# Designs tried in a protein design run: peptides against a protein of PDB entry 5EIB. Part 65

Target 1, 366 residues: chain A of PDB entry 5EIB
Amino acid sequence: VDLEPGTMDSVRSGPFGQIFRPDNFVFGQSGAGNNWAKGHYTEGAELVDSVLDVVRKESESCDCLQGFQLTHSLGGGTGSGMGTLLISKIREEYPDRIMNTFSVMPSPKVSDTVVEPYNATLSVHQLVENTDETYCIDNEALYDICFRTLKLTTPTYGDLNHLVSATMSGVTTCLRFPGQLNADLRKLAVNMVPFPRLHFFMPGFAPLTSRGSQQYRALTVPELTQQMFDSKNMMAACDPRHGRYLTVAAIFRGRMSMKEVDEQMLNVQNKNSSYFVEWIPNNVKTAVCDIPPRGLKMSATFIGNSTAIQELFKRISEQFTAMFRRKAFLHWYTGEGMDEMEFTEAESNMNDLVSEYQQYQDATAD
Target 2, 366 residues: chain A of PDB entry 5EIB as posed
Amino acid sequence: VDLEPGTMDSVRSGPFGQIFRPDNFVFGQSGAGNNWAKGHYTEGAELVDSVLDVVRKESESCDCLQGFQLTHSLGGGTGSGMGTLLISKIREEYPDRIMNTFSVMPSPKVSDTVVEPYNATLSVHQLVENTDETYSIDNEALYDICFRTLKLTTPTYGDLNHLVSATMSGVTTCLRFPGQLNADLRKLAVNMVPFPRLHFFMPGFAPLTSRGSQQYRALTVPELTQQMFDSKNMMAACDPRHGRYLTVAAIFRGRMSMKEVDEQMLNVQNKNSSYFVEWIPNNVKTAVCDIPPRGLKMSATFIGNSTAIQELFKRISEQFTAMFRRKAFLHWYTGEGMDEMEFTEAESNMNDLVSEYQQYQDATAD

## One batch from the design tools (peptide; made by RFdiffusion4, then SolubleMPNN)

Design b1_p12_4_s1 (from b1_p12_4, 6 letters changed)
Fold by OpenDDE base, seed 2:
Structure b1_p12_4_s1 (fold): chain B 366 residues (1-366), chain A 12 residues (1-12)
Amino acid sequence: as target 1 above (366 residues)
Amino acid sequence: SALEEARKEFRS
């Protein structure tokens, strides 16, 4: 789905274009112009029914519909505005299904779109209310991984998207292969989301490898475990040492000893016990899939529900506030039928979310 | 311009 035809043509002409049904390409002509309000209230609203018709058709063809997975950017107009409109409409029609998102957070290091803080804040407001699980994929973190860890002098969208694809492959492993922990979206939500609003995940991946480079030799289980918990491997620009993990899932892939995995996972928890909440028992879940990712002998994927994620929301909030206090570009949104009150409501809800994370960070076992 | 100021604040 896109409000521009050019992206759809790129997907269709790409190496995987043939895996999608032609009728499932739904696109507009005008684009969103990086405006959330165009995506949500005007251009996106004109297209949404056509998307919902396809969603209904595909949902009816499912033997067992678990839910929906949306991949979108929060900095643009289409992914943010129309994406959140779709989430809302799908939630209305399928209230008993899991809404899962891969939400790409904007960064001034990657994009110079001035209104990204508005689009992100307005999107986060919708995600808090209408999603069950949101993987926060932060372009800030992806850029830093590419630059600092992968030693790419000028990270490209191709480099960032390689990390995104590896992460998405990792976190969906249990859904794609039989006999795994968290084998469905609902089980994942039960294990990862102790409080409904606190459903934003910090993903991580090991080993970090550049596209087409064998820069890293095959890692051992101890090395994978250590790297997976390293802040430098997080796909969200948060330091987990500044918060506490509410819940963690670790997904190992490849042929390895389950015993060794369990031992290393216990060791890393004990070593980092100060970074976990003590009042949630058994808050770390581990899965092992014998099937490695393509081109690797083994990998580990991290899913963290950490109170440190508030750093990401604080960054967006600070940028939002700096623009909103000056009423910068508000006329682009209000001109599409949006009320200024929606900005204040979105900011308030995001600040409430930050406060909730802080409350649980500071909570002690009574 | 207001755009340049907004860009500076967003990048700061």
Scores: peptide ipSAE 0.000, ipTM 0.328, DockQ to the pose 0.028
Fold by OpenDDE base, seed 1:
Structure b1_p12_4_s1 (fold): chain B 366 residues (1-366), chain A 12 residues (1-12)
Amino acid sequence: as target 1 above (366 residues)
Amino acid sequence: SALEEARKEFRS
């Protein structure tokens, strides 16, 4: 789905363009112009019914519909505005199904789009209310990983998207291979989301190795475990040492000893016990899939529900507030039929979310 | 689940 035809042409011409049904390409002509309100109230609203018709058709063809997975950006008008409109409409029609998202967070290091803080804040407001689980894929963190860890001097969207694809492949492993922990979206939500609003995840993928050092790196369970819990490996731009993990899932892939995995996972929890809440018992879950990713002998994928995620939302909130106080570019949104009060409501809800994370960070077992 | 019990204790 896109409000621009050129994106669909790129997918069709790509190496996997033939995997998608032609009738499942739904696209507009005008785009959203990086405006959330254009995606949500005008251009996106004209297209949403056509998308819902496809969603219904594909849902009826499922033997057992678990829920929905949306991949979108929060900085752009289509992914943010139309994406959140779709989430709302799908939730209204399928209230008993899980809503999962891969939400790409904007960063000034990656994009010069000035209105991204508005689009992101308005999107987060919708995601808090209308999703059950959201993977926060932060372009800030992806850029820093590419630059610092992968030693890429000039990270490209291709480099960032490679990390995104590896992470998405990792977190969906349990859904794609039978007999795993979190084998369905509902079970994942039960294990990862202790409080309904606190459903934003920090993903991570290991191994991450620079091209120059790949030949010297052994892929071992201890090294994967160590890298996966390293603050520099998080795909969200927050330091887990500044917060506490509510829940964690680790997905190992490849031929390895389950005993060794369990030992290393226990060791890392014990070493980092101060960074876990003590009042949620058995809050770390581990899965092992014998099938490695393509081109790797083994990998580990991390899913963290951490109170440190508030750093990401604080960054967006600060950028939003700096623009909104000046009423910068508001006429672009109000001109599409949006009320200015929705900005204040979205800001308030995101600040409430930050306060909720802080409350659970400070909570002790009495 | 232990997580559902923790949810009940903390909401209470």
Scores: peptide ipSAE 0.024, ipTM 0.618, DockQ to the pose 0.023; fails the geometry check
Fold by OpenDDE base, seed 4:
Structure b1_p12_4_s1 (fold): chain B 366 residues (1-366), chain A 12 residues (1-12)
Amino acid sequence: as target 1 above (366 residues)
Amino acid sequence: SALEEARKEFRS
C-alpha cells in the first residue's frame, strides 16, 4: 500500500515482485507530502476503504487468522498517517486479532524532513492505543550500526533496509517454523507484554560483522549472546543500561547446543541482573531453531521490552515540543482538517507512556 | 567528525 504509484512499481520490478498478487497493490496518485494529516484524514482516508476490502478478502481466505503485521515509517506521511488510520480501522473490525507493527522511527541524523517529530508523535499516540506489539526500528540506530559496526563509510537506505529485513526474518522465525517458543502472535504478546500499553520492543540481530572481518570471525554461541545484549547492536537508539528489561526473548538459529545456549543466556542475565526487573519471574525466553538464515551458519535475534525505550520517546517528544511551541508548520496539518488539540493529546499520551515506563523502572519487589 | 560528514552524505 502506498499513496504514491512509484513505490509499487519498485516492488513489482524487484526480485520478489511476483510473490504479491497484482490485485493486492493498492496505491494513490498524489502522495502524503510527508504530512500525517494527509495520510490520516484526506488522501489516506480516500484510499483506506480499498485497502480494507483487500484485507477482508485475504483475511477470509485464511484458515487461521492470527492477526496483522504492518511495516511502516513514522517520519513520512503515508506510513505514519495512513498506516495508523489502517491500524485503527483494522482494530475496529478485528478487535480479537493481534495487531503487530514494525515501526521505523525517524531521526534527524538520517532525514532532513522537518515535520518528522509531528508525524512520529501523532503515530505513537495511535500505536499506544491500537497495537498489541510494536517493534521499534530506529533509523539512527540502524545508521550507527552500518557506520560503526558494519564499517560502511556512506550508509544507504538499502543498507538500513538490509538490517530491517534481517531483523524481521529473525523475529518471525518462531512463527514460520513449528515447535518453537512464541509460535503465534498472541503467545508472543503474552510472554513479552506484561502491561498492555508497554508493548514497544527493542529488536537486535547477531551476527553484525563488517565485510572485511567476516572471513576471520568464528560464529559462536557466546559471541552471538554477547553481541545480542550489547547496547551498540540495539536497533532502537536507547541504552538498555539506562533502564530495566521487563521481558526478553532470544531466538537462536542454526545447529548449536541447546545446553550451551541456556548456559550463555543464564550467564548474560546474571552479568546484567541489575538491568532486569526482579518482580517478573522467568522474564527471559529462549528459542532455538535448527534452520539457519540464508548465508549464515548461525544467528541470534533479540526482542527486548525495556523501560530504556523511554529514551526514544523522550527524544521524539523534545523535538516535537521544540517545533510545537513555535507553531511551526501547524497550518499544513490543520488545513487537512486536523485539530491542534490532537497534537496536545498525542504529546500528553506519549509523555504518560514515558512516565509509566519510569514508574515500572523504579518499582521494587515489595 | 567523520560520522557527521557521513551523515550529511547519507542525507544527500
Scores: peptide ipSAE 0.006, ipTM 0.319, DockQ to the pose 0.016
Fold by OpenDDE base, seed 5:
Structure b1_p12_4_s1 (fold): chain B 366 residues (1-366), chain A 12 residues (1-12)
Amino acid sequence: as target 1 above (366 residues)
Amino acid sequence: SALEEARKEFRS
């Protein structure tokens, strides 16, 4: 789905364009112009019914519909505005199904779009209420991984999207292969989300290795385990050491010893015990899939529900507040039928979310 | 494609 035709043509002509049904390409003509309100209330609202018709048709063809997965950006108008409109409409029609998102967070290091803090804040407000699971893929963190870890001098969208694809492949491993932990979206939610509003995950992937170092690196279970818990490998721009893990899932892929995995997972938890909440028993889950990712002998994917995710929301909130106090560009949103009060409500809800994470960070076992 | 080049670059 897109509000611009050109992106759809690029997908259709791409190496995997043929895996999608032609009738499932729904697109507009005008785009959102990086405006959330245009995506949510005008251009997106005109297209949403056509998308819902496709969603219904595909849902009816499912033998067992678990839920929905949306991949979108929060900085752009289509992914943020129309994406959250779609989430809302799908949730209204399918209230008993899991809503999962891969939400790409904006960064001024990656994009010069000045209104990204508005689009992100307005989107987070919708995601808090209308999603069950959200993977926070932060362009800030992706850029830093590309630059610092992968030693790319000038990271491109292609480089960032490669990390996104590796992460998406990792976190969906248990859904795609039989006999794994979190084999369905609902089980993932039960294991990862102890409190309904606290459903924002920081993903991580290992191995992350620069081209110059790949040939010299041995992939081992201890190394993968250490890397996936390293703050530098987090694809959300927050330091887990500044918070506490509520829940963790680790997904190992490749031929390895389950015993060795369990030993290393226990060791990393014990070493980092101060960064876990003590009042949630058995809050670390581990899965091993014998099928490695393409081009690797083994990998590990990390899913963390950490109170440190508040650093990401604080960054967005600070940028939002600095613009909103100046009423910068508000007329672009209000001109599309949006009320200024919705900005204040979105800011308030995101600040409440930050406060909730802080409360659970400071909570002790009674 | 830029994606194939990015994939080659990341796999190399």
Scores: peptide ipSAE 0.000, ipTM 0.366, DockQ to the pose 0.015

Design b1_p12_4_s2 (from b1_p12_4, 4 letters changed)
Fold by OpenDDE base, seed 3:
Structure b1_p12_4_s2 (fold): chain B 366 residues (1-366), chain A 12 residues (1-12)
Amino acid sequence: as target 1 above (366 residues)
Amino acid sequence: SRLEEMRKLFRS
């Protein structure tokens, strides 16, 4: 789905273009112009019914519909505005199904779009209310991984998207292979989301190895576990050492000893005990799938629900407040039918979310 | 610069 036609041609011409039905390519002509309001109230609103018709048709063809997965950007107009409109409409029609998102967070270091703080704040407001699970992906964090860890001198969108794809494959492993922990989206939510609003995850993937060192690196359970919990391996631009983990899931893939996995997972929890809340018992879940990813002997995927994620929301809020106080660019949103109250409500809800994370970070066992 | 490379990445 896109408000521009050119993205559909790229998907069709891609190596997997033939796996999608031609009728499932829904697209507009005008785009959103990096405006959330165009995506949500005008251009996106004209297209949303056509998308919902496809969603209904595909949902009816499912033997057992668990829920929905959306991949979108919060900095643009289409992914942010139309994406959150679609989430809202799907939630209204399928209130008992899980809503899962992979949400790309904007970074002012990476993007030239001045209105990204508005688009992100308005999107986060919708995600807090209408999603059950949101994987936070930061383009700055992905770039840093590519440059520092993978030793790519000039990271490309292809390199960033490869990390996202590996992570998406990792977090969905338990959904695709029978007999695993978190075998469905609802079980994942039950294990990962102790409080309904606190459903924003920090993802990570291991192994991440530079091309020059691939031949020399042994893939071991200790090395995977160490890299997976390293702050430099997080795909969200926050430091887990500045907060506390509410919950963690680790998904190992490949032929390995379950005993060794359990030992290493216990060791990493004990070593990092100050970075976990003590009042949530058994808050680390581990799954092992015998089937490795393509081209690797073994891998590990990390899912962290950490109070450190508030750093991401604080960054967006500070940028939002600086623009909104000046009424900068607001006429582009109000001209599409938005009220200024929608901005203040979104800002308030995001600040409340930050306060909730801080409260649970500071909470002690009784 | 790293910033220019990142900007080029996200302009395409």
Scores: peptide ipSAE 0.017, ipTM 0.448, DockQ to the pose 0.020; fails the geometry check
Fold by OpenDDE base, seed 2:
Structure b1_p12_4_s2 (fold): chain B 366 residues (1-366), chain A 12 residues (1-12)
Amino acid sequence: as target 1 above (366 residues)
Amino acid sequence: SRLEEMRKLFRS
């Protein structure tokens, strides 16, 4: 789905374009112009019914519909505005189904679009209310991984997208292979989300190794475990050492000793006990799938629900506030039929979310 | 700068 035809043509002409049904390409002509309100109230609203017709058709063809998975950006107009409209409409029609998102957060250092803080804040407001699980992906964190860890001098979108695709494959492993922990989206939510509003995850993937070091690096369970808990391996631009983990899931793939996995997972928890809340028992879940990812002998995927994610929302909120106080570009949104009240409601809800994360970070076992 | 490199990445 896109409000611009060029994106659909790129996907269709790409190496995987043939895996999608032609009728499932739904696109507009005008684009969103990086405006959330165009995505949500005008251009996106004109297209949403056509998307919902496709969603219904595909949902009816499912033997067992668990829920929905959306991949979108929060900085643009289409992914943010139309994406959140679509989430809302799907939630209304399928209230008993899990809503899962992979949400690309605008980087505070990479903003090409001045209005990204508005688009992100308005999107986060919708995600807090209408999603059950949101994987937070930050392009800056991905760039840092590519540059520092992978030793890529000039990271490309291909390099970033490779990390995203590996992570998406990792977190969906339990959904795609039978007999695993978190075998459905609802079970994942039960294990990862102790409080309904606190459903924003820090993803990570291991192994991440530079091409020059691949020949010298052993692929071991201890190394995977160490790397996936390293702050430098997080795909969200927050430091888990500045917060506390509410819950963690680790998904190992490949032929390995379950005993060794359990030992290493226990060791990393004990070593990092100060970075976990003490009042949530058994808050770390581990799954092992014998089927490795393509091209690797083994991997580990990390999912962290950490109070450190508030750093991401604080940065967005600070940028939002600085623009909104000046009424900067606000007329671009109000001109599409949006009320200023929706900005203040979205800001308030995001600040409440930050306060909730801080409260649970500071909570002690009574 | 890192910022300029990332801006180039997002413009490509």
Scores: peptide ipSAE 0.000, ipTM 0.354, DockQ to the pose 0.019; fails the geometry check
Fold by OpenDDE base, seed 5:
Structure b1_p12_4_s2 (fold): chain B 366 residues (1-366), chain A 12 residues (1-12)
Amino acid sequence: as target 1 above (366 residues)
Amino acid sequence: SRLEEMRKLFRS
């Protein structure tokens, strides 16, 4: 789905364009112009029914519909505005199904789009209320991984999207292969989301290795485990050491010893015990899939529900507040039928979310 | 509070 036709043409002409049904390409002509309100109330609202028709058709073809997975950017107008509109409409029609998202968070290091803080804040407000599970894929973190870890001097969207793809493949492993931990979206929610509003995940992937170091790096369970829990490998720009894990899932892929995985997972938990809440028992889950990802002998994917995720929301909130106090570009949104109150409500809800994370961070077992 | 309810659920 896109509000611009050129994106669909690029996907269709790409190496994987044929894996999607032609009738499932739904697109507009005008785009959202990086405006959430255009995505949510005008251009996106004109297209959403056509998307819902496709969603219904595909849902009816499912033997057992678990839920929906949306991949979108929160910085743009289409992914943010129309994406959250679509989430709302799907939730209204399928209230008993899981809503899962891969939400790409904006960064000034990656994009010069000045209104991204508005789009992100307005989107987060919708995601808090209308999703069950949200993987926070932060362009800030992706850029930093590309630059610092992968040693890419000038990270491209292609480089960032490679990390996104690896992460998405990793977190969906248990959904795609039978007999795994978190084999369905509901089970994932039960294991990962102790509090309904606190459903924002920090994903991570290992191995991440620069081209120059690939030949010198052994792929071992200890190395994967160590890297997976490293703050520098988080796909959200948050330091887990500044918060506490509510829940964790680790997904290993490849031929490895289950015993060695369990030992290394126990060791990393014990080493980092201060960064876990003590009042959620068995809050770390581990899965091993014998099938490695393409081009790797083994990998590990991390999913963390951490109170440190508040750093991401604080960053967005600070940027939002700096613009909103000046009413900068606000007329672009109000001109599409939005009220200034919607901005204030979105800001308030995001600040409440931050406060909730902080409350659970400070909570003790007594 | 939700916290107290969760603490009860996990102590059980």
Scores: peptide ipSAE 0.015, ipTM 0.475, DockQ to the pose 0.021; fails the geometry check
Fold by OpenDDE base, seed 4:
Structure b1_p12_4_s2 (fold): chain B 366 residues (1-366), chain A 12 residues (1-12)
Amino acid sequence: as target 1 above (366 residues)
Amino acid sequence: SRLEEMRKLFRS
């Protein structure tokens, strides 16, 4: 789905374009112009019914519908505005199904789109209320991985998208292969989300490999475990050492000793015990899948529900507040039928979310 | 600068 036709043509002409049904390409002509309100109230609202018709058709064809997965950006108008509109409409129609998102967080270090803090704040407000599971993927973190860790002098969108694809492949491993931990979206939610509003995950992947790199194909279980818990491997620009893990899932892939995995996972928890809440028993879950990812002998994927994610929301909130105080560009949103109060409500809800994370970070076992 | 490199990345 897109509000611009060119994106759909790129997907259709791509190496995997043939895996999608032609009738499932739903697109507009005008785009959202990086405006959340265009995506949510005008251009996106005109297209949403045609998307919902496709969603219904595909849902009816499922033998067992678990839920929905959305991949979108929070900085642009389509992914943020129309994406959150779709989430709201799907949740209303399918209230008993899991809503899962891969949400790409904007960074002013990555994009010159001045209104990204508005689009992100308005989107987070919707995601807090209308998703069950949200993987936070930060473009700044992805760039830092490419530049600092992978030593790419000029990272490309292809390099960032490679990290996103590796992460998406990693976190969906348990859904695609039988006999794994978190074998369905609901079990993932039960294990990862102890409090309904605190459903934002920090993903990580090891080994970190650029497209065409073979450098990391021979990593050991100890090296994978160490890299997976390294703050530099987090695809959200948060330091886990500044917060506490509520829950963690680790997904190992490839032929390895389960005993060695369990030993290394215990060792990393013990070394980092101060960064876990003590009042959630058995809050680290491990899965091992014998099938490695394509081109690697082994990998590990990290999913962290950490109170350190508040750093991401604080960053967005600070940027939002700095613009909103000046009423910068508000007329672009209000001109599309949006109320200025929705900005204040979104800011308030995101600040409440930050306060909730901080409360659980400071909580001790009585 | 890192910012300029990132901006170039996100404009391509």
Scores: peptide ipSAE 0.000, ipTM 0.360, DockQ to the pose 0.019; fails the geometry check

